Peptides against a protein of PDB entry 6J54. Designs and how they scored, part 4

Target 1, 223 residues: chain A of PDB entry 6J54
Amino acid sequence: NENLFASFIAPTMMGLPIVTLIIMFPSLLFPTPKRLINNRTISIQQWLIQLTSKQMMAIHNQKGQTWSLMLMSLIMFIGSTNILGLLPHSFTPTTQLSMNLGMAIPLWSATVFTGFRYKTKTSLAHFLPQGTPALLIPMLVIIETISLFIQPVALAVRLTANITAGHLLIHLIGGATLALLNINTMTAFITFTILILLTILEFAVALIQAYVFTLLVSLYLHD
Target 2, 42 residues: chain B of PDB entry 6J54
Amino acid sequence: QFQFTGIKKYFNSYTLTGRMNCVLATYGGIALLVLYFKLRSK

## One batch from the design tools (peptide)

Design b1_p9_1_s1 (made by RFdiffusion4, then SolubleMPNN; from b1_p9_1, 7 letters changed)
Fold by OpenDDE base, seed 2:
Structure b1_p9_1_s1 (fold): chain B 223 residues (1-223), chain C 42 residues (1-42), chain A 9 residues (1-9)
Amino acid sequence: as target 1 above (223 residues)
Amino acid sequence: as target 2 above (42 residues)
Amino acid sequence: AIALALLLL
């Protein structure tokens, strides 16, 4: 089973972590525009960023819109790393739970603290849903408190599990196709077709998980 | 919209203030229970 | 409810 997880080992060269370079690489794919009318690729990127920004920040007031830069950078980072991770024999930092927790916990804590700082009454009231029967109030407040603390864990684990599971499936089916090439060509072709469909799905999942991660951080800010 | 009288005015699950007070009361109750057991175990 | 639903995704 070690061969299956070999792709998830953090790469090092001469004891130096190459992971830092891998994490920084996506930033090179998004150059800063210098012209009023940019190349088609840059224009499409900017258009997509604007659309996603408008969609995500539509939920927030002006105070919440201050988070737009951070949330957009987050979705671009996670999305780009997830897509690049689908390249053969590539390492995706987002498959590491430590990295995802490192993003989730600070962002979650920031959203929770900002909620308590500026909307204390609403944030405290959020621990009790409206219309709760009086006898269920203490138990429900406890459950909502526990739910709050599960949020950063769920946020990190969701991203990690979905990306990791996708990579494992691609590796397993890819390995099966290679093994079946000399055994049964027809079965290998079927398995290869499944691999192609799965890779397309994983491209979608990569973007969806980036979106969901960022959206949930944004949603926690709004509460 | 909701007219509550007496204790229900301050502790209700419909108004924002009422919900906040219920949450604070719950946390206060838990804190008192924890304090009670801490002092009792000593 | 939406937050909870998204949390379960």
Scores: peptide ipSAE 0.111, ipTM 0.850, DockQ to the pose 0.032
Fold by OpenDDE base, seed 4:
Structure b1_p9_1_s1 (fold): chain B 223 residues (1-223), chain C 42 residues (1-42), chain A 9 residues (1-9)
Amino acid sequence: as target 1 above (223 residues)
Amino acid sequence: as target 2 above (42 residues)
Amino acid sequence: AIALALLLL
């Protein structure tokens, strides 16, 4: 079982944590544009950022639009780290719940506090859905309050669980494929095919989870 | 569109103000209950 | 409602 979870241990070199460098590495993939007409790669990146920003921020007012930079950087960071984590023998920082909580709690807190500061009445009213029967009001307010506090946990756990599960599946199926190579070649081939399909799925999951994480933060901000 | 009179005007689940007041009343009630039990134990 | 649905996913 140590071998199963070995890929999730924070890597160190000579006792020094290199996880910090791994976290910083994706930033090198997104250089700042210096020209009006940049390289094709940078142009594509900017185009994707613009499309995503327009999609996510369309629901926000002018004050909410100020968060565009933060949300776009967040999706790019999570997306890039998740994709890089699918490389062989790579460490994915987003598999660490501590990291995801470190992102989720401050962002959630910021959105909640921003809501209470600028839209106090609406934010307080959000604890009671419209049309609630009078008898259910106290109970529902309590439930909605609990739901609010679950949001940062759910945000972090969702990302962590999905990415971690994907890595575990790839490892397990990969290990099974290797074990079956000397037992049954046909079964090994089937297992290998499943591994390839799973890997493709995990690329999609990596991007989707980045998007969902950012979208939910944005949605909480809109609240 | 909703015409409420009396207590329902201030405490309703349809208007923004009514919902806010219901939430505040619920929190206030819980706070008072907690306070009551704390004072009772002393 | 949408936020709740997404929270459950």
Scores: peptide ipSAE 0.111, ipTM 0.853, DockQ to the pose 0.033
Fold by OpenDDE base, seed 3:
Structure b1_p9_1_s1 (fold): chain B 223 residues (1-223), chain C 42 residues (1-42), chain A 9 residues (1-9)
Amino acid sequence: as target 1 above (223 residues)
Amino acid sequence: as target 2 above (42 residues)
Amino acid sequence: AIALALLLL
């Protein structure tokens, strides 16, 4: 049924891609501070960013702290897009695997290359866990190498799958509730209750996935 | 204080240098195998 | 190992 996936089609108006505007829209929700003492909304946003920044960057040294701006912008972007995507008749760019790969691959490659550049010995040694029996060394090094290359794919797929599955489930249950309204009102009420609970869960998932994505990128940077 | 002697000094799973060398040796071995099979077809 | 565990989640 094409109607199930219609919400995942990139919207266009008169042949022009509106997707660009949709991606840019979240930036308007986070204005830059202009005053020493800002409005309550901006102050709360800054406070949240500071808290999350302190938590994520606690594992990094001073060199890793330079990534704070990028990681904070990443979590804010993914989080905001995911939440906005839960609005009715909205398009969520993070449901597109291409977009998530476009974020995951460069960030992952940057973390890996920075690791090899500044911590070459440690990064190479990471492919072999300490205390490995000598006979298992070649196999384990191969497995660890494969594991490294799976990381960017896992990041992109995890985010895409979680957000997409949530949207599909909301749509399906929502459609079922409407269909059951004229068939069985009691069953429709039950399905509607499930829909409400699911939507609340998806709001949480939207934020969690943003956090997990950013956290994993941060962990890969730390190595 | 791991006192390794001989080849174990350079190739061990406990020291940082030893682990690095093991990884490099593994990659080198794989590269040589790939090269061997590539050259064998010619 | 931690990264792998998180990767599997």
Scores: peptide ipSAE 0.094, ipTM 0.850, DockQ to the pose 0.032
Fold by OpenDDE base, seed 5:
Structure b1_p9_1_s1 (fold): chain B 223 residues (1-223), chain C 42 residues (1-42), chain A 9 residues (1-9)
Amino acid sequence: as target 1 above (223 residues)
Amino acid sequence: as target 2 above (42 residues)
Amino acid sequence: AIALALLLL
């Protein structure tokens, strides 16, 4: 069963961490435009970025829109890494909980700190929902405080679990199809069809998880 | 416009200021309880 | 409330 987790081991070449290069590789897929009228592929890419930016920043005031660059870069990074991770025998950095915590904790901390710095009254009031009965106030404030501290953990674990589970399932079904080829060709065909459908689903999941991660960070910024 | 009088003016769950004060009072109460137990154990 | 709903996703 060690072979199932072999794809999640950080690859090294000649004792050097190749993981750094893997993390940097997605950046090469998004070249910066140099012309006013760009190539069709670059124009489509920019259009998609603009659309997603408008949707995400619609919630924020002008001060919150300063975070647009960071949030858009984050979604592009996570989305691209997740999609590239679906290639056969590829290593996906976002399957590592350490990486996702490394993104989630600083971003969450920055949003919470920014909220307390510029919107102190609103941020403090957020720990108590409006219209709460007087007897429930102490308990609800405690629960909301605990909820706040769970946010970065849930953010990181959600991304890690969804991507990792998808990869494991593809490997398991793929292994089962190969094993069934010599046993029963009809069942092997069915399992192979399921594998294809699952792979398509994982492409969608990869993009959705990137979007949800970025959206939640954005929502925490809005308070 | 919510018109609260007395203590409810400062501690209410409807106004922004009232909610803030309730949160601060709760944290203050917890801090005092923690302090009490720490001092009692010594 | 929105954050909680998205947290359950």
Scores: peptide ipSAE 0.118, ipTM 0.841, DockQ to the pose 0.032

Design b1_p9_1_s2 (made by RFdiffusion4, then SolubleMPNN; from b1_p9_1, 7 letters changed)
Fold by OpenDDE base, seed 2:
Structure b1_p9_1_s2 (fold): chain B 223 residues (1-223), chain C 42 residues (1-42), chain A 9 residues (1-9)
Amino acid sequence: as target 1 above (223 residues)
Amino acid sequence: as target 2 above (42 residues)
Amino acid sequence: LIAEALLLL
């Protein structure tokens, strides 16, 4: 079982953490535009960023629009790291719960505190759904409070679990394919086909998880 | 529009202010309970 | 409510 999780160990070289370089690497894939009309690749990238930005920020007022840079950087970071993590023998930082908590907790706390700072009445009222019977008010407020504190954990765990599970599944199916090459070629071919389909799915999952993570942060900001 | 009179005006689950007050009352009650048990344990 | 629904995904 150690071999299954070996890919999730933080890589170090001579005691120095290479993880820092791995985390910073995606930033090199997003060059800053210098021209009004850029290359096709950069233009498509910018177009996608603009579309996602408009979609995500549509629910926010002017004050919420200030978070656009943060949220877009977050989705780009998580998305890029997740996609790069699907490369063979690559280390995906987002498989580390510590990293995801390190992102989730500050962002969640920032959104919650921002809500309490600028929308105190609405934020406090959020702990009690509208139309709650009077007798259930205390219990529901407690439950909603607990739910609030679970949000950052759920945010981090969801991302970690989805990405990690996908990686594990790819490794398992890949390993099975290799093992079956000399045993039953036909079965190996079927397994390989499943691996391909799974890999395509994981690409989608990688982007979806990045989107969901960022969307939830955005939604918490919206209250 | 809900027309509330008396205590329901301030403590209701339909208006924003009422919901806020209910939440604050709940937290206040919990705080008082915790305080009571803390003081009793001494 | 949307957040809760997304939490389940």
Scores: peptide ipSAE 0.242, ipTM 0.856, DockQ to the pose 0.032
Fold by OpenDDE base, seed 3:
Structure b1_p9_1_s2 (fold): chain B 223 residues (1-223), chain C 42 residues (1-42), chain A 9 residues (1-9)
Amino acid sequence: as target 1 above (223 residues)
Amino acid sequence: as target 2 above (42 residues)
Amino acid sequence: LIAEALLLL
């Protein structure tokens, strides 16, 4: 049982936390461009950032577009950490619920407070859907209020659960393949095929979860 | 499009102002209920 | 409402 969750323990060397270095490592993969015509890798990165930025910020006004830098940095951070977490013997910080809550709660709070500051009437009116029967108004307002407070928790748990579950599945299926190598080679081959397909899926999930996280934050900012 | 008169002008589920007022009224009612039970327990 | 729908994903 200890081997199952061993990969999720925060790594330390001689009592010093190396988690800080792990979190900072993705920043080295995205250097700032200094040339008019950059290398192919940097050009591709810039192109991807521009495309995602245009798509995500299309729904925002000029004031909302000021958040573009933060949202793009967020998606790059989560995406890169999730992808790096799929490397063998790696520690993924986004598997820690504390980290994801640490991102979700402040961002959600910022979006909610920004909404109340600039669009107070619309934000308050959002707690009541249009056209609701008068008798259902009090209960519906309560439900909508509860829904609002669930947003940061759902945002953090979704990311944590998806990434953690993926890592656990890869570990379990990988362990099963090794155990079956000397028992039944044919079954081991099937399990290995599933492992390969699962790993490919987890690469996609890693990027999708980063996108969904940032998209939801952006959407909360809009409304 | 929507012409409301009387109390319905201020408390409705269709207009933006009406929805806002309904939400505020709901929160106010809950706050008063909580306050009532808190004071009663003393 | 879209945010709520996406919360269910």
Scores: peptide ipSAE 0.227, ipTM 0.858, DockQ to the pose 0.032
Fold by OpenDDE base, seed 4:
Structure b1_p9_1_s2 (fold): chain B 223 residues (1-223), chain C 42 residues (1-42), chain A 9 residues (1-9)
Amino acid sequence: as target 1 above (223 residues)
Amino acid sequence: as target 2 above (42 residues)
Amino acid sequence: LIAEALLLL
């Protein structure tokens, strides 16, 4: 069914990639504050950023706190793109695995390298859980090493799968609702109610996935 | 809290240093095995 | 451990 995946095709205008503009668009929703007391919208944004920053960065030392700007910008970017993607006929860049891998791999690599650079002993020790029986040590070290390399993939795939699945469900249920309008209006009404509930859920999922993505990057940084 | 003696002092799964040494030993062993098979094939 | 648990989500 080509129509199911049509919304996930990277949009172009006259052969030019408009995806770049779509990715840049969320930045316009978060203007830089210029006043001590800003507009209500900016104040709410700053308040949310402050709360999330305080919550996420509480586990980090002073060196980890330097990542606060990067992590907060990341959550704002992913969150905004996910929410905007729920608008009708909108394209969500985070539904593209390439986009999410492009974020996950560098951030993961940076966290891993930072860990090995500043906390070499602790980072190496993480390949062996505490209290492991001696005979299982070699096998478990191998498994933990593999687990490390799966982290960026899992990070990207989780975000991609959750957002993409939500969009597919909205499309399918929406299509079913339209098809049932001329068959059974009562069933169509039930399907439409499910669509509304699903849409509300997807708004929550959009924010949660942004948070989880950023949190995991932060957690990997802390090691 | 843990009192280890002998080889267990340096290679254990409880202390940070012991865990690190175990990981390094495992990687070293794997590297040596790979090297052995590589040299054997030549 | 928390990271691994979150990876399973």
Scores: peptide ipSAE 0.246, ipTM 0.858, DockQ to the pose 0.032
Fold by OpenDDE base, seed 1:
Structure b1_p9_1_s2 (fold): chain B 223 residues (1-223), chain C 42 residues (1-42), chain A 9 residues (1-9)
Amino acid sequence: as target 1 above (223 residues)
Amino acid sequence: as target 2 above (42 residues)
Amino acid sequence: LIAEALLLL
């Protein structure tokens, strides 16, 4: 059933990857302010960015706040791409696991290496929780080490699975509504109502997944 | 404040230094096991 | 612990 996954195929025109343009498009939606008193739309956008920045960086010390720009750019990128992906007949790059791994692995590695660079003793101590019985120490250290390496995979898969599953549900229910229009109008109306409710939910999920992805990267940095 | 003496001073699950040493000892033990099996196969 | 809790979400 290639038709179910046709919307997840990377679009190309004459062999040229349009995916690159799609990835770059969200950057146009976030212009840099040039005036002391900006337009209402830019002011609201900047206000939202400031609020989310203060909330996310409240956990970090002054050294951790250096990552604020990168974390905010990450949440804006993932959030914007996820929201744009809810447009009809649109392609979302974040549905591709390869792209999400491409973001997760470098960010995870950067946080881990930064932790070991500046807080070596604390970072090494995180492999062993406090109060562990002496006999369980070797096994628990191994488990915690494995857990560390699963983090980038879990980070990428969580984002990919949630966004992809949402798109599949919208596609399936949308297709069912169209098929039922000529069979039973009442049932088609019910399925259409479900589709609307699901679409509203997916808008929330799109923002939440962007926030969770960025928050987890931030938490790994804080350790 | 924890008062440990002897080997427990360096290897414990309560102090930061003790936890770090336990982790390093575990990794060292695994490295020695890997080295043992590598040398045994030769 | 917070990271582990968020992994379940």
Scores: peptide ipSAE 0.252, ipTM 0.853, DockQ to the pose 0.030

Design b1_p9_1_s3 (made by RFdiffusion4, then SolubleMPNN; from b1_p9_1, 7 letters changed)
Fold by OpenDDE base, seed 2:
Structure b1_p9_1_s3 (fold): chain B 223 residues (1-223), chain C 42 residues (1-42), chain A 9 residues (1-9)
Amino acid sequence: as target 1 above (223 residues)
Amino acid sequence: as target 2 above (42 residues)
Amino acid sequence: DILLALLLL
C-alpha cells in the first residue's frame, strides 16, 4: 500500500522541497505573446484561452468580468498541472488536498465576500429559495448556510479525489499489466488496452476538473 | 408581481426583500436563542 | 439546478 501512495508524497531533494519548482513549472509552458501573429502553438493557446474566457465570463456582468484574469489563470494552472501530472513519475500538486484547499478557500471567501459587499440583498436572499413554505424557512436557511460553508471543502475534495483516484487507477492497472505479462499475455493485452483507455479518460478528467473547479468559483461569484 | 399586504409584504419567500428579511429574522432568532442560553448558563 | 449538478460532478 505504501508503494501505491509513494507518488503522492511531496518530493524533496537534499531536504529542500522541490514542490515549489513543480508548481511553478507550468507557467513556463505559456509564454507571453510578443508578436501580432505568433507561432501556431501560441496561437492555439491564445485561441483556447479566449474561447474559455468568453464562455466562462458570459454569465457575468461587467463587474464580474474583472475576475477574468484570475479565473483564466486558475483554469490554466490547474489544467496544466493535472495534465503534467499524468507523466510517469511526475508529482501532481493538485493531488494534495492542502493545495486545493489553499486555492478553494481564498477564492470561495473572496467570491462570497464580494457578493455580500456589492449584492447584499441578493446574497442574503440566496439563503432562502424562492417559494419556500413559511414553516420551512428557518430550517432551510440553516441548511443553506451549512451548504455554503461546505462549498470550499467540496470544491477542494472533488478536485483532489478525482485526480488522485485517476492516478491510483493508472498505477493499479499498470501494475496489473506488468504482472500479467509473464502469466497470461492475452489478459495482459486486455488490461493494457484498459490502461490506454483509462489514460485517455484521465486526460479528459484532468481538463474537466480544472474547468469545473474554475466554473464553480465563477458561479459562486455570480450568485 | 406578487401583491402581499401586511406582514407578508415584508416577510415572504417570493420577493427579494421578503427573502432577505426572512433570512435576517432567522439569524436574529438564532442569535437571540444562543444569547438566551448563554446568559442562562451563567 | 446547474449548481447542484456541478456539485455532484
Scores: peptide ipSAE 0.070, ipTM 0.856, DockQ to the pose 0.031
Fold by OpenDDE base, seed 4:
Structure b1_p9_1_s3 (fold): chain B 223 residues (1-223), chain C 42 residues (1-42), chain A 9 residues (1-9)
Amino acid sequence: as target 1 above (223 residues)
Amino acid sequence: as target 2 above (42 residues)
Amino acid sequence: DILLALLLL
């Protein structure tokens, strides 16, 4: 049983936490452009960032667009860490709930406070959906208030659960494949095929979860 | 589009201002209830 | 709208 969760233990080297280095590593994959015409890799990265920024920031006003750098860095960070986490024998920081809460709570708080600061009337009005029957107003306001506080938790848990579950499935199916190699080669081949398909899916999930996390933060900012 | 009269003009679930006022009234009511029970316990 | 988005995602 310990073998299943061994990949989620925070790695240390000689008692020193190397998790910090692992978290910082994705930043090395995205160097700052220094030329008018960059290499193909940087050009593709910039193109992707430009596309995602245009798509995500289209809903925001000029004040909201000031968050573009933060949101783009966030999606690139989460996306890169999730993808790197799918490498063999790698550690994914986003499988740690503490990591994701560490991102979700401050970002959520910042968006909520920004909303109350600049759009107080609209933000307060969001606690009551439009068209609510009069008798349900007090109860619904309470529910919406609770819902607000669940948002950062849901944001962090969603990311953690999706990435962690994917890793667990890969380990389980991979382990099953190895076990079946000595029992039935045909079934082992089937499980291996499933493992390949699952791995492809997890690459997609890794990017989608990064996008969803960033998108929801963006939506909370927009209110 | 919506025409409200009386108290419904200020407290309604359709207008932005009305919704805001309803939320504030709800929070105010809860705060008063909590305050009442705290003072009653003392 | 946000709640709906949260539910759908």
Scores: peptide ipSAE 0.091, ipTM 0.859, DockQ to the pose 0.031
Fold by OpenDDE base, seed 3:
Structure b1_p9_1_s3 (fold): chain B 223 residues (1-223), chain C 42 residues (1-42), chain A 9 residues (1-9)
Amino acid sequence: as target 1 above (223 residues)
Amino acid sequence: as target 2 above (42 residues)
Amino acid sequence: DILLALLLL
């Protein structure tokens, strides 16, 4: 069991936390453009950011589009950390629930408070769906209030669970393939095929979870 | 457009203002109940 | 929101 969860332990060298360096590393992969004609890598990155920004901000008005920088930085951060986490012997910070809660709670709070500040009537009205029968109003308001407070938890847990589960599956299937190599080569080949397919899936999941996290934050901002 | 008269004008599930007032009334009712039980326990 | 959250879970 210790070997199974060893990859989720925060790495330290001589008592110094390397986690800070790991979190900062993705920022080096996305340098700020300084030239009119940038390198191909920077140009591709800018194109991807612009494309995703247009899609994410299409639902927002001009005031909501002020959040574009924050949301785009968030998706790039989570996406890059998730992809880098799939490298062998790498530590994925997003497997830590504390980190994901640290992102989810402030962002959720900011969106909720922004909604109450600028659209107080609409935000309060969201606790009651339109057309609700009068007898169900009190119960439905309570349920909607509970739903609101579950949002940051669900946001963090979704990301943590998906990334952690993916890593565990890769480790388990990978370990099984190595063990089966000396027992039955045919079964080892089958498990190896599953491992490849799973790895491809986890790359997709890594990006999807980054997108979903950012999208849900964006939707909460949209109210 | 729904034309509501009387109490339904202020407390309805169709208008924005009506929905807001229903939510506030619900929270107010819950707060009063909590206060009642808190004061009763003392 | 709940349905979307469940769908995207």
Scores: peptide ipSAE 0.060, ipTM 0.856, DockQ to the pose 0.032
Fold by OpenDDE base, seed 1:
Structure b1_p9_1_s3 (fold): chain B 223 residues (1-223), chain C 42 residues (1-42), chain A 9 residues (1-9)
Amino acid sequence: as target 1 above (223 residues)
Amino acid sequence: as target 2 above (42 residues)
Amino acid sequence: DILLALLLL
């Protein structure tokens, strides 16, 4: 069991936490443009950021668009960390629930607080959907209130669970393939094929979870 | 726009103000219940 | 509704 979860232990070098360096590393992959016409890699990155920004911020008004920088930085951070985490023998910070809660709770609280500050009536009315029968109003308001407080937890747990589960499956199937190489080559080939398909899926999941996390934060802001 | 009269004007699930008032009334009711049980326990 | 659907994903 310890060997299975060893990849999720926070790495240290000489007793110093190198997790801080690992978390900061993705920022080096996205340098700020200095030229009018950048190289191919930076141009492609900027193009992708512009496409995603246009897509996610389309639902927001002018005030909501002020959050564009933060939301874009969030999706790029989570996406890059998730993808880099799929490298062999790499540590993924997003597998740590503490990190994801550390992102989810402040962002959620900021969006909720912003909603109550600028749209108090609409935010309060959001606890009761339109057309609710009068008898169900108190119960539904309570449920919606509970749902609100579950949002940051669900946001963090979703990201943590999906990334962690994917990593565990890759390690388990990868270990099984290596064990089967000396036992039955044919079955090892089948398991290896499954491993390849799973790794491709996990790359997609890594990006999807980053997108969903950012999108939900955006939706909470929009209400 | 829905035309409501009487208490339904202030407490309805269709208008924004009505929904807000229903939410506030629910929270107020819960607060009063909690207060009642707290005072009863003393 | 969309929020609820995405929350359940």
Scores: peptide ipSAE 0.090, ipTM 0.856, DockQ to the pose 0.031

